# Ledger of designs, part 171: peptides against a protein of PDB entry 8PQO

Target 1, 252 residues: chain A of PDB entry 8PQO
Amino acid sequence: VLLKEYRVILPVSVDEYQVGQLYSVAEASKNETGGGEGVEVLVNEPYEKDGEKGQYTHKIYHLQSKVPTFVRMLAPEGALNIHEKAWNAYPYCRTVITNEYMKEDFLIKIETWHKPDLGTQENVHKLEPEAWKHVEAVYIDIADRSQVLSKDYKAEEDPAKFKSIKTGRGPLGPNWKQELVNQKDCPYMCAYKLVTVKFKWWGLQNKVENFIHKQERRLFTNFHRQLFCWLDKWVDLTMDDIRRMEEETKRQ

## One batch from the design tools (peptide; made by RFdiffusion4, then SolubleMPNN)

Design b1_p24_3_s4 (from b1_p24_3, 10 letters changed)
Fold by OpenDDE base, seed 5:
Structure b1_p24_3_s4 (fold): chain B 252 residues (1-252), chain A 24 residues (1-24)
Amino acid sequence: as target 1 above (252 residues)
Amino acid sequence: GRPTSYYLDLGLLVFNLLLEAALA
C-alpha cells in the first residue's frame, strides 16, 4: 500500500471551485477518446452517513472498447470491468476504484478535502498517527512547467501565461503562492487529495503502486492547469447552470 | 445520450490516462 497526499493550491475560492471542477471535468471528458462509451451507471442516489450528506454513485467502466483486440481476447473474466464508487459531499469527496478480477488485491482510493487555505493543514483526513507518518505530502504547483510532460503541455493551458479577463487573476509567476497572501482581493484554496493505492501482486506491488501515483499526479496537474486557464468560461456560471448543462448532455 | 447523472467522469479520465500509460 502506498499513500500520498497531493496538495493542489489554486487562486480560486472553495465555492468557485465547486463550479469550476464540474465544468472542467465535463470539458475534459468531451476531449477524451470515446467519451462516455462503456460507462454504466448502476447507482445514483443521495446518501447520509455520520452527518455527511451528498450524492452516491456506482459506475462500471467497461474497458473492452478501449483496449486493443488482442488484449480484450486474452483478458481474464472481469479484468476489463472497473468499478467506481463515489461519495460527493462537497467540499468532501471520496472515490473508490476496484476491479472485478483482482478483487481485494487492487484498490485506488481518492479522498479530497477542499479547504480555504494554502495547503498548510496536517492530517486533514484524520488518519491514525501510525498511518499518517507513512503519507508523503506532495505539493502540485500549477504554474511550474517542469511538472508538466512535454506531450501534455499546451500554451493555452499554461497558468504562467494565462490572464483572466473577468477576474484579473494570472498570469501566475514563480512566487504566485506567496503573493496570494498579500492579494486580499484574490481568493485561494487547497485541494487535499489523499490517494491510497494498493496492488498486492508479488513482485509488482511497488512498481505498479508508484506507476499509478505517477499517473494520478499527472492527471491532477494537467486538470488543475486547465481549470485555472478556463476560469473565464466558468466563473460566472452557477450550480444551476451546471445542472442544466448536465441535463442537456444526458439527453443527447 | 450518455447514461450518466453527471455528464462528467473523473474516473474515466483516470482510467484513460492509466490505459494510455500502460499501453505506451
Scores: peptide ipSAE 0.130, ipTM 0.766, DockQ to the pose 0.096; fails the geometry check
Fold by OpenDDE base, seed 1:
Structure b1_p24_3_s4 (fold): chain B 252 residues (1-252), chain A 24 residues (1-24)
Amino acid sequence: as target 1 above (252 residues)
Amino acid sequence: GRPTSYYLDLGLLVFNLLLEAALA
């Protein structure tokens, strides 16, 4: 098991991020090959547990159409079915990813707190001290080009070049986080993303767990760069606007 | 149609990225 807490600081408010995240996920998903194909929604319902109130979703990703024929032929039963259970109680979210074939031997858990701070809180997910001491804190700087793979880099998604017309935010210089403390008119937040990865195959555990974390970090970096650079597209939208867009998309 | 953003968390993006990396 490998745990890391990714801290993503953004020059947006927690309330703004709720809209921006939904918009950016939808937009990013359109750019993915076969976006939405093979996705089955089993459950989509409100939940309330231990004072947490939100929306629960259970989805199955059927990957049979997304893998080469030789992979499909060699894959055991259930190996190409990925389950995603998500609890959205924004500003708290939890996602649990499992595979039918691997069962308890595979887990990706992503727990996120969105806080109106600069990533200064320790153990925001309230882990036991013994568990917390094994968590690496990883700061993601969306303005730092060195954290972006060359193949992922796009100038139109570079926070160091982007300036929001609607809000005046950006471009983000090398010291943007330090400067943000003194800019009372610019909201800020941190997404604290505790990622737990478990892969219980002897000899491959560390390699696969580290690989998954590397991909998660890559995803979080690219996604939040996009979210910021798309600010003018979503900042004026309301949650009701997002809901309408979702309903329209569902009808297509 | 494709699932709406209401249905989509980061899961689809995660899986597509992992799949891309594994099959590359």
Scores: peptide ipSAE 0.115, ipTM 0.762, DockQ to the pose 0.100; fails the geometry check
Fold by OpenDDE base, seed 4:
Structure b1_p24_3_s4 (fold): chain B 252 residues (1-252), chain A 24 residues (1-24)
Amino acid sequence: as target 1 above (252 residues)
Amino acid sequence: GRPTSYYLDLGLLVFNLLLEAALA
């Protein structure tokens, strides 16, 4: 098991981020190959548990159409079915990813707290001390070009180049976080993303767990760069606007 | 069209990214 807490600081408010995240996920998903092909939504309902209220979703990602034929032919039963269970109680979110074939031997858990701070809180997910000491904190700087793979880099998604017309935020220079503190009118937040990865196959555990973390970090980096650079597209939207857009998309 | 994006997290993006990397 490998745990890392990714801390993504953004020059947006927690409330803004709620809209921005939903918009950006939708937009980013449109840009991905297949556009959601093979996704089965089993459950999408409100939940209430232990005082937590939110939306619960259970999705299955059927990867059969997304892998080469030889992989599909050789894959054990259930190996290409990925289950995602998500609890969205913003500003808290939890996603659990499992596989039918691997069962308990595979887990990706992503737990996110969105806080109006600069990533300074320790153990925001309230892990036991023994568990917390094994968590690596990883700071993602969306303005840092060096954290972006060349193949992922797009100038239009570069926070160091982008300036929001609607908000005046950006571009984010090398010291943008320090400068942000001095800008009383500029909101900020941190997404604390605790990622738990388990791949319990002897000889492959460390490699796969590290690989998954590498991909998660890559995703979080790119996603939040997009989210910020798309600020002018979503900052004036409301949650109702997002819901309407989702309904419209569902009908297509 | 694609399924609804109701309360989407990064799951779909994660899977696509993982697939990209695994098939590279």
Scores: peptide ipSAE 0.109, ipTM 0.764, DockQ to the pose 0.095; fails the geometry check
Fold by OpenDDE base, seed 3:
Formats: structure tokens, C-alpha cells, sequence
Structure b1_p24_3_s4 (fold): chain B 252 residues (1-252), chain A 24 residues (1-24)
């Protein structure tokens, strides 16, 4: 098991982020090959548990159409079905990813708190002290070009070049996080993403767990760069606007 | 039509990214 807490600081408010995240996920998903093909929604319902109130979803990602034919033919039963259970109680979210074939031998859990701070809180997810000692805190800087793979880099998604017309935010220079403290009119937040990865196969555990974390970090970096650079597209939208846009998309 | 943003989540992005990396 490998745990890391990714801290993503953004020059947006927690309330703004709720809209921006939904918009950016939808937009980013449009750019993915095959879109939502192979996604089955089993459950989508409100939940209330231990004072947490939100939306629960259970999805299955059927990867059969996403892999080469020879992989599909050789894959064990259930190996290409990924289950995602998600609890969205913004500003808290939890996602649990499992695989039918691997059962208890595979787990990806992502727990996120969105806080109006600069990533200074320790153990925001309230782990036991012994468990917390094993968590690496990883700061993601969306303005740092060196954290982006060359194949992922796009100039139009570079926070160091982007200037928001609507808000005046950006471009984000090398010391942008330090400068935020002095900018009273610029909101900020941190997404604390505790990622737990378990891959219990002999000889491959450490390699695969580290690999998954590397991909998660890559995703978080790219996504939040997009989210910020798309600020002018979503900052004036409300949650109701997002819901309307989703309904319009569903009718297509 | 195409699934809405409620049907699409960061999970889909994760899976596509992982798949890309695994098949590379």
C-alpha cells in the first residue's frame, strides 16, 4: 500500500472550484478518445451518512472496446471491468476504484478535501498518527512547466502564460503562491487529495503502486492547469448553469 | 447521446490515462 497526499493550490475560491471542476471534467472528457463509451451507471442517488450529505454514484467502466482485440481475448473474466464508487459531498469527495478480477488485491482510493487555505493543514483527512507518518505530502505547482511532460504540454493550457480577462488572475509567475498572500482580492484554495493505492501482486506491488501514483499526479497536474486556463469559460457559470448544460448534453 | 458530466468523472480520465500508459 502506498499513500500520498497531493496538495493542489489554485487561485480560485472553494465555491468557484465546484463549478470549475464540473465544467473542466466535462470539457476534458470530450477530448478523450471514445468519450463516455463503455461507462455504465449502476447507481446515482443522494446519500446521507454520519452527517455527510451528497451524491453517491456506482459506475462500471467496461474497457473491452478500449483495448486491442488480442488483449480482450486473453483477458480473464472481469479483468476489463473497473468499478468506481464515488461519494460527492463537496467540499469533500471520495472515490474508490476496484477491479472485478483482482478483487481485494487492487484498490485506488482518492479522498479530497477542498479548503480555503494554501495547503498548510496537516492530516486534514484525520488518519491515525501511525498511518499519517507513512503519507508523503506532494505539492503540485500548476505554473511549474518542469512538472509537465512534453507530450502533455499545450501553450493554451499554460498558467504561466494565461491571463484571465474576466478576473484579472494570471499569469502565474514563479512566485505566484507567495504573492497570493498579498493579493487581498484574489481568492485561493487547496485541494487535499489523499490517494491510496494497493496492488497486492507479488513482485509487482511497489512498481505498479508507484506507477499509478505517477499517473495520478500527471492527471491532477494537467487537469488543474486546464481548469485554471479555462477560468473565463466557467467563472460566470452557476451550478444551475452547469446542470442545464448537462441536461442539454444528455439530449444529444 | 453522449453521457453528461454526471456520467463522466475524473475516474474516466484516470482510466484513459492509465490505459494509455499501460499500452505504451
Amino acid sequence: as target 1 above (252 residues)
Amino acid sequence: GRPTSYYLDLGLLVFNLLLEAALA
Scores: peptide ipSAE 0.122, ipTM 0.766, DockQ to the pose 0.101; fails the geometry check

Design b1_p24_4_s1 (from b1_p24_4, 16 letters changed)
Fold by OpenDDE base, seed 3:
Structure b1_p24_4_s1 (fold): chain B 252 residues (1-252), chain A 24 residues (1-24)
Amino acid sequence: as target 1 above (252 residues)
Amino acid sequence: SEKELTLEIVLGSVLTYLKRNPGL
């Protein structure tokens, strides 16, 4: 088992982020070939537990249509099915990802708290002390180009170049986080993403777990760079606007 | 091996999912 807490600081409010996240997920999904085909919703219901109130979903992503024919022919039953269990209680979210073939031998859990701070809270997910001491805290700086792979870099998605016309935020210089503290009118937040990766196959645990973390870090970095650079596209949208956009997308 | 191929297929599927859901 390998745990890392990714801390992503953004010059947006917690309330703004809720809109920006949903918008940016929708846009990022459009950029991937094949759309939302093959998603089966098994459960979609409200939940209440320990004062947490939100929406629970269980989805299966059937990825057979998203792989080459020869891969489909070679894939054992369940290998191309991803189960997603999600508890959405913004500003708290939890997602558990499993593969049908792997059963209990593979798990990814992503737990996120969105807080109106600069990533200074320790153990925001309230782990036991013995567990917390094994968690690596990883700060993602969306303005740091060195954290971005050359193949992923786009100038239009560079926070160090972007300036929001609607909000005046950006560009983000090397010391933007320190400068943010002195900018009373600029909101800020941190997404605390505790990622747990568990892989049980002997001799491959660390390799696969580290590989998944590397991919998640890359995805989180790119996503939040996009989210910020798309600020002018989503900052004036409401949650109702987002819901309408999602409904329109489902009809296509 | 068959197990290695299966693992590659599974990891490929997981990555496909994660790329489509970058906001988790």
Scores: peptide ipSAE 0.722, ipTM 0.965, DockQ to the pose 0.819
Fold by OpenDDE base, seed 2:
Structure b1_p24_4_s1 (fold): chain B 252 residues (1-252), chain A 24 residues (1-24)
Amino acid sequence: as target 1 above (252 residues)
Amino acid sequence: SEKELTLEIVLGSVLTYLKRNPGL
């Protein structure tokens, strides 16, 4: 098992982020081939547990149509089916990802707290001390170009170049986080993303677990750069606007 | 091996999923 807590600081409020996240996920999904095709919703219901109230979803992503024919021919049953169990109680979210073929031998869990701070809280997910001491804290700086792969870099998605017309936020210089504390009118938040990766096959545990973390870090970095650089597209939207957009997308 | 090939297929599917869900 390999645990890392990714801390993503953004010059947005926790409330703004909720809108921006949903908008940016929708936009990112449009950029990927096939959109919502092959998604089976097994459960979509409200839940209440330990004072947490939110929406629980269980989805299966059938990815047979998203892979080359030769991969489909070689894939055993369940190998291309991803189960997503999600507990959405913003500002807290939890997602558990499994594969039908791998069963208990593979798991990704992503638990996120969104807090109105600069990533300074320790053990926000309230792990036992023995577990917490094995968690690597990883700060993602959306303004740091060195954290972005050259193949992923886009100038229009560079927070160091972007300035929001609607909010006046940006561009984000090298010391933007330190400067932010002196800007009383600029909100900030941190997404604390505790990512747990479990892979049980002997000899491949570390390789696979590190590989998944590398991919998640890359995705989180690119996603939040996009989220910030798309600020003017979503900052005036409400949650009701987002819901309408999602409904319209489902009807098309 | 067949097991390694299956693992690569699974990891490919997981990556496809993760790329479609970058906001998790």
Scores: peptide ipSAE 0.723, ipTM 0.965, DockQ to the pose 0.812
Fold by OpenDDE base, seed 1:
Structure b1_p24_4_s1 (fold): chain B 252 residues (1-252), chain A 24 residues (1-24)
Amino acid sequence: as target 1 above (252 residues)
Amino acid sequence: SEKELTLEIVLGSVLTYLKRNPGL
């Protein structure tokens, strides 16, 4: 088991982020072939547990159409089915990802708190002390080009070059996080993303767990760079606007 | 081995999913 807490600081409010996240996920999905094709919704219901109220979803992603024919021919039953269980109680979210073939031998859990701070809270997910001491905190700086792979870099998605016309935010210089403290009119937040990766096959645990964390770090970095650089596209949208856009997308 | 091939297929499917859901 390998746990890391990714802390992503953004010059947006917690309320703004809810809209920006949904918008940016939709845009990122359009850039991937096949969108929501092959998604089966098993459960979509409200839940209440331990004072947490939100929406619970269980989805299966059937990826048979998303892989080459030779992979589909070699894949055992369930190997191309991803189960997603999600508890959405914004500003708290939890997602558990499993593969149908691997059953209990593989799991990714992503738990996120969105807080109006600069990533200064310790153990925001309230782990036991013995568990917390094994968690590495990883700071993602969306303005730091050195954290971006050259193949992923786009100038139009560079927070160090972007200037929001609607809000006046950006560009983000090398000391942007320190400067935020002095900018009373600029909201800020941190997404505390506790990622748990479990892989049980002996001799491959550390290799696979570290590999998944490396991929998640890359995805989180690129996604939040996009989210910020798309600020002018989503900042004036409401949650009702997002819901309408999602309904329109489902009808296509 | 068959196990190694299956693992690569599973990891490929997980990565496909994660790329489509970058906002988790």
Scores: peptide ipSAE 0.722, ipTM 0.966, DockQ to the pose 0.807
Fold by OpenDDE base, seed 4:
Structure b1_p24_4_s1 (fold): chain B 252 residues (1-252), chain A 24 residues (1-24)
Amino acid sequence: as target 1 above (252 residues)
Amino acid sequence: SEKELTLEIVLGSVLTYLKRNPGL
């Protein structure tokens, strides 16, 4: 098991982020071939547990159509099916990802707290002390180009170049986080993403777990760079606007 | 091995999923 807590600081409010996240997910999904194709929704219901109220979803992503034919022919049953169990209680979210073939031998869990701070809270996910001491905290700086792979870099998604016309936020210089503290009118937040990767196959545990973390870090970095650079596209949207857009997208 | 190939397929599917859900 390998746990890392990715802390992503953004010059947006927790409330703004909710809109921006949904918008950016939708936009990123459009950029990937085949939006919601092959998604089976097994459960979509409200839940209440331990004072947490939110929406629970269980989805199966059938990815057979998303892989080359030769991979489909070689893939054992369940190998291309991803189960997503999600508890959405913003500003808290939890997602558990499993694969049918791997069963209990593979798990990714992503738990996120969105807090109106600069990533200074320790153990925001309230792990046991023994577990928490094994968690690596990883700060993602969306303005730091060195954290971005050259193949992923786009100038239009560079927070160090972007300036929001609507909000005046950006560009984000090297000291943007420190400067943010002095800007009383600029909101900020941190997404604390605790990622748990569990892979049980002996001899491959660390390799696979580290591989998944590497991919997640990459995805989180790129996603939040996009989210910020798309600020002017979503900052004036309401949650109702987002819901309408999602409904319209489902009808296409 | 067959198991290694299967693992690569699984990891590929997981990555495909994660790329489509970058906001998790």
Scores: peptide ipSAE 0.729, ipTM 0.966, DockQ to the pose 0.808

Design b1_p24_4_s2 (from b1_p24_4, 17 letters changed)
Fold by OpenDDE base, seed 4:
Structure b1_p24_4_s2 (fold): chain B 252 residues (1-252), chain A 24 residues (1-24)
Amino acid sequence: as target 1 above (252 residues)
Amino acid sequence: EKKELTLKIVLGSVLKYLERNPGR
């Protein structure tokens, strides 16, 4: 088991982020072939547990059509089916990802708290002390180009170059986080993403777990760089606007 | 070997999912 808490600081409010996240997810989905295709919704219902109220979803992502033919031919039953169980209670979200073939031998859990701070809270997910001491805190700086792979880099998605016309935020210099504290009119938040990766196959545990974390870090970095650089596209949108957009997308 | 190949396939599928759901 390998746990890391990725802390992504953004110059947006928690409320803004909700809109931006949904917008950016939608855009990211559009950029991928077959957005939403092959997704089976098993459960979509409100839940209440331990004072947490939100929406629970269980979805199966059937990825057979998203892989090359030779992979489909070689793939055992269930190998290309990803189960997503999600508890959406913004500003809290929990997602559990499993694979049918791997059963209990593989799990990814992503738990996110969105807090109006600069990533200074320790153990926001309230882990047991023994567990928390094994969690690596990883700060993602969206302005740090060195954290971005060359193949992923786009100038139009570089927070160090972007300036929001609508909000005046950006560009984000090397000390943008420190400067942000002095700007009372600029909101900020941190997404605390606790990622748990469990892989049980002996001899490959660390390798696979580290691999997944590496990928998640990459994806989180890229996503939030996009989210910020798309600020002018979504900052004036309301949640109702987003809902309409999602409904329109579902109809397509 | 077959098991390793299967693992690669699984990891590929997981990665595909994660890439499609970067906001999670």
Scores: peptide ipSAE 0.723, ipTM 0.963, DockQ to the pose 0.804
Fold by OpenDDE base, seed 1:
Structure b1_p24_4_s2 (fold): chain B 252 residues (1-252), chain A 24 residues (1-24)
Amino acid sequence: as target 1 above (252 residues)
Amino acid sequence: EKKELTLKIVLGSVLKYLERNPGR
């Protein structure tokens, strides 16, 4: 098992982020081949557990139509089915990702707290001390170009070049995080993403677990760069606007 | 060999999911 806590600091409020996240996810899904296709919703219900109240979903992502024919022919039963169990209680969310073929031998858990701070809280997910001491804290700086792969870099998605017309936020210089403390009118937050990767096949545990973390770090970095650079597109939207947009998309 | 191929297929599927759901 390998645990890392990714801390993503953003010059937005916790409330703003909720809108921006949903907008950016929808936009990212449109940009991906076959976005939204092959999703089966098994459960969608409210839940209440240990004082946490939110929405629970269980979805299956059927990826058979999204892979080459020869891969589909070689894939054993369940290998192309991804199960997503999600507990959405913003500003807290938990997602458990499993593969139908791998069963208990593979798991990704992503637990996120969105806090109105600069990533200074330790053990926000309240792990046992023995477990917490083995967690690597990884800071993602959305303005740091060195954290972006050259193949992923787009100038229009560079926070160091972007300036929001609607809010006046940006561009983000090398010391933008330190400068936020002195900017009374600019909200900020940190997304604390505790990612747990479990892979049980002997001899491949560390390799696969590190591989998944590497991919998640890349995806988190790119996503939040986009979220910030798309600020003017979503900052004036309400949650009701987002819900309406989602319903309209479902009807297409 | 069959196990390795299956693992590659599974990891490819997981990666496809993660790329489609970067906001998780």
Scores: peptide ipSAE 0.717, ipTM 0.962, DockQ to the pose 0.818
Fold by OpenDDE base, seed 2:
Structure b1_p24_4_s2 (fold): chain B 252 residues (1-252), chain A 24 residues (1-24)
Amino acid sequence: as target 1 above (252 residues)
Amino acid sequence: EKKELTLKIVLGSVLKYLERNPGR
């Protein structure tokens, strides 16, 4: 088992982020071939547990049509089915990802708290001390180009170049976080993403777990760079606007 | 071996999922 807490600081409010996240997810999905296709929704219902109130979803992502034919032909039953169980209670979210073939031998859990701070809280997920001491805190700086792979880099998605016309935020210089503290009119938040990766096959645990973390870090970095650089596209949207957009997408 | 190939297929599918759901 390998746990890391990714802390993503953004010059947006927690409330703004909710809109931006949903917008950016939708845009990212559009940029991927077959976004939203092959998704089976098994459960979509409200839940209440231990004071946490939100929406629970269980989805199966059937990826058979998203892989080459030879891969599909070689794939054993369940290997291309990803189960997503999600508890969405913004500003808290939890997602558990499993694969039918791997059963209990593989799990990814992503637990996120969105807090109006600069990533300064320790153990925001309230782990036991013995568990917390094994968690690596990883700060993602969306303005740091060195954290972005060359193949992923786009100038239009570079927070160090972007200037929001609507909000005046950006560009984010090397010391943007320090400067942000002195800017009374600029909101900020941190997404604390505790990622748990468990892979049980002997001899491959560390390799696979580290691989998944590497991919998640990459994806989190790119996603939040996009989220910020798309600020002018979503900052004036309401949650109702987002809901309408989602419904329109479902109808297409 | 078949086991390694299966793992690669699984990891590929997981990666495809993660790429399509970067906001999780």
Scores: peptide ipSAE 0.715, ipTM 0.962, DockQ to the pose 0.816
Fold by OpenDDE base, seed 3:
Structure b1_p24_4_s2 (fold): chain B 252 residues (1-252), chain A 24 residues (1-24)
Amino acid sequence: as target 1 above (252 residues)
Amino acid sequence: EKKELTLKIVLGSVLKYLERNPGR
């Protein structure tokens, strides 16, 4: 088991982020062909637990149509099915990802708190002390180009070059986080993403767990760079606007 | 050999999912 808490600081409010996240997910999904089609919704219902109120979903992503024919022929039953269980109670979200073939031998859990701070809170997910001491805190700086792979870099998605016309935010210089404290009119937040990866096959545990974390870090970095650089596209949208856009996309 | 190939297929599927859902 390998746990890391990724802390992503952004010059947006928690309320703004909710809109930006949904917009950016929709945009990112348009560029990827492997995850949108073949989605089976098993459960979609409200839930209430320990004062947490939100929406629970259980979805199966059937990826058979998204892989070459020879891969489909080689894949055993369940290998191309990804189960997503999600508890969406913004500003809190929990997602559990499993694979049918792997059963209990593989699990990814992503728990996110969105807080109006600069990533200074410790153990926001309230882990036991013994568990918390094994969690690595990883700060993602969206302005740091060195954290971005060359193959992923796009100038139009570089926070160090982007300036929002609508909000005046950016560009983000090397000391943007420190400067943010002095800018009383600029909102800020931190997404605390606790990622748990479990892989039980002996001899491959660390390799696979580290691999998944490496991919998640990459994806979180790229996503939040996009989210910020697309600020002018979504900052004036309401949640109702987003819902309408999602409905229109489903009808297309 | 079969297990290794299967693992690669599973990991590929997981990555496709994660790339489609980067905001989770």
Scores: peptide ipSAE 0.718, ipTM 0.962, DockQ to the pose 0.790

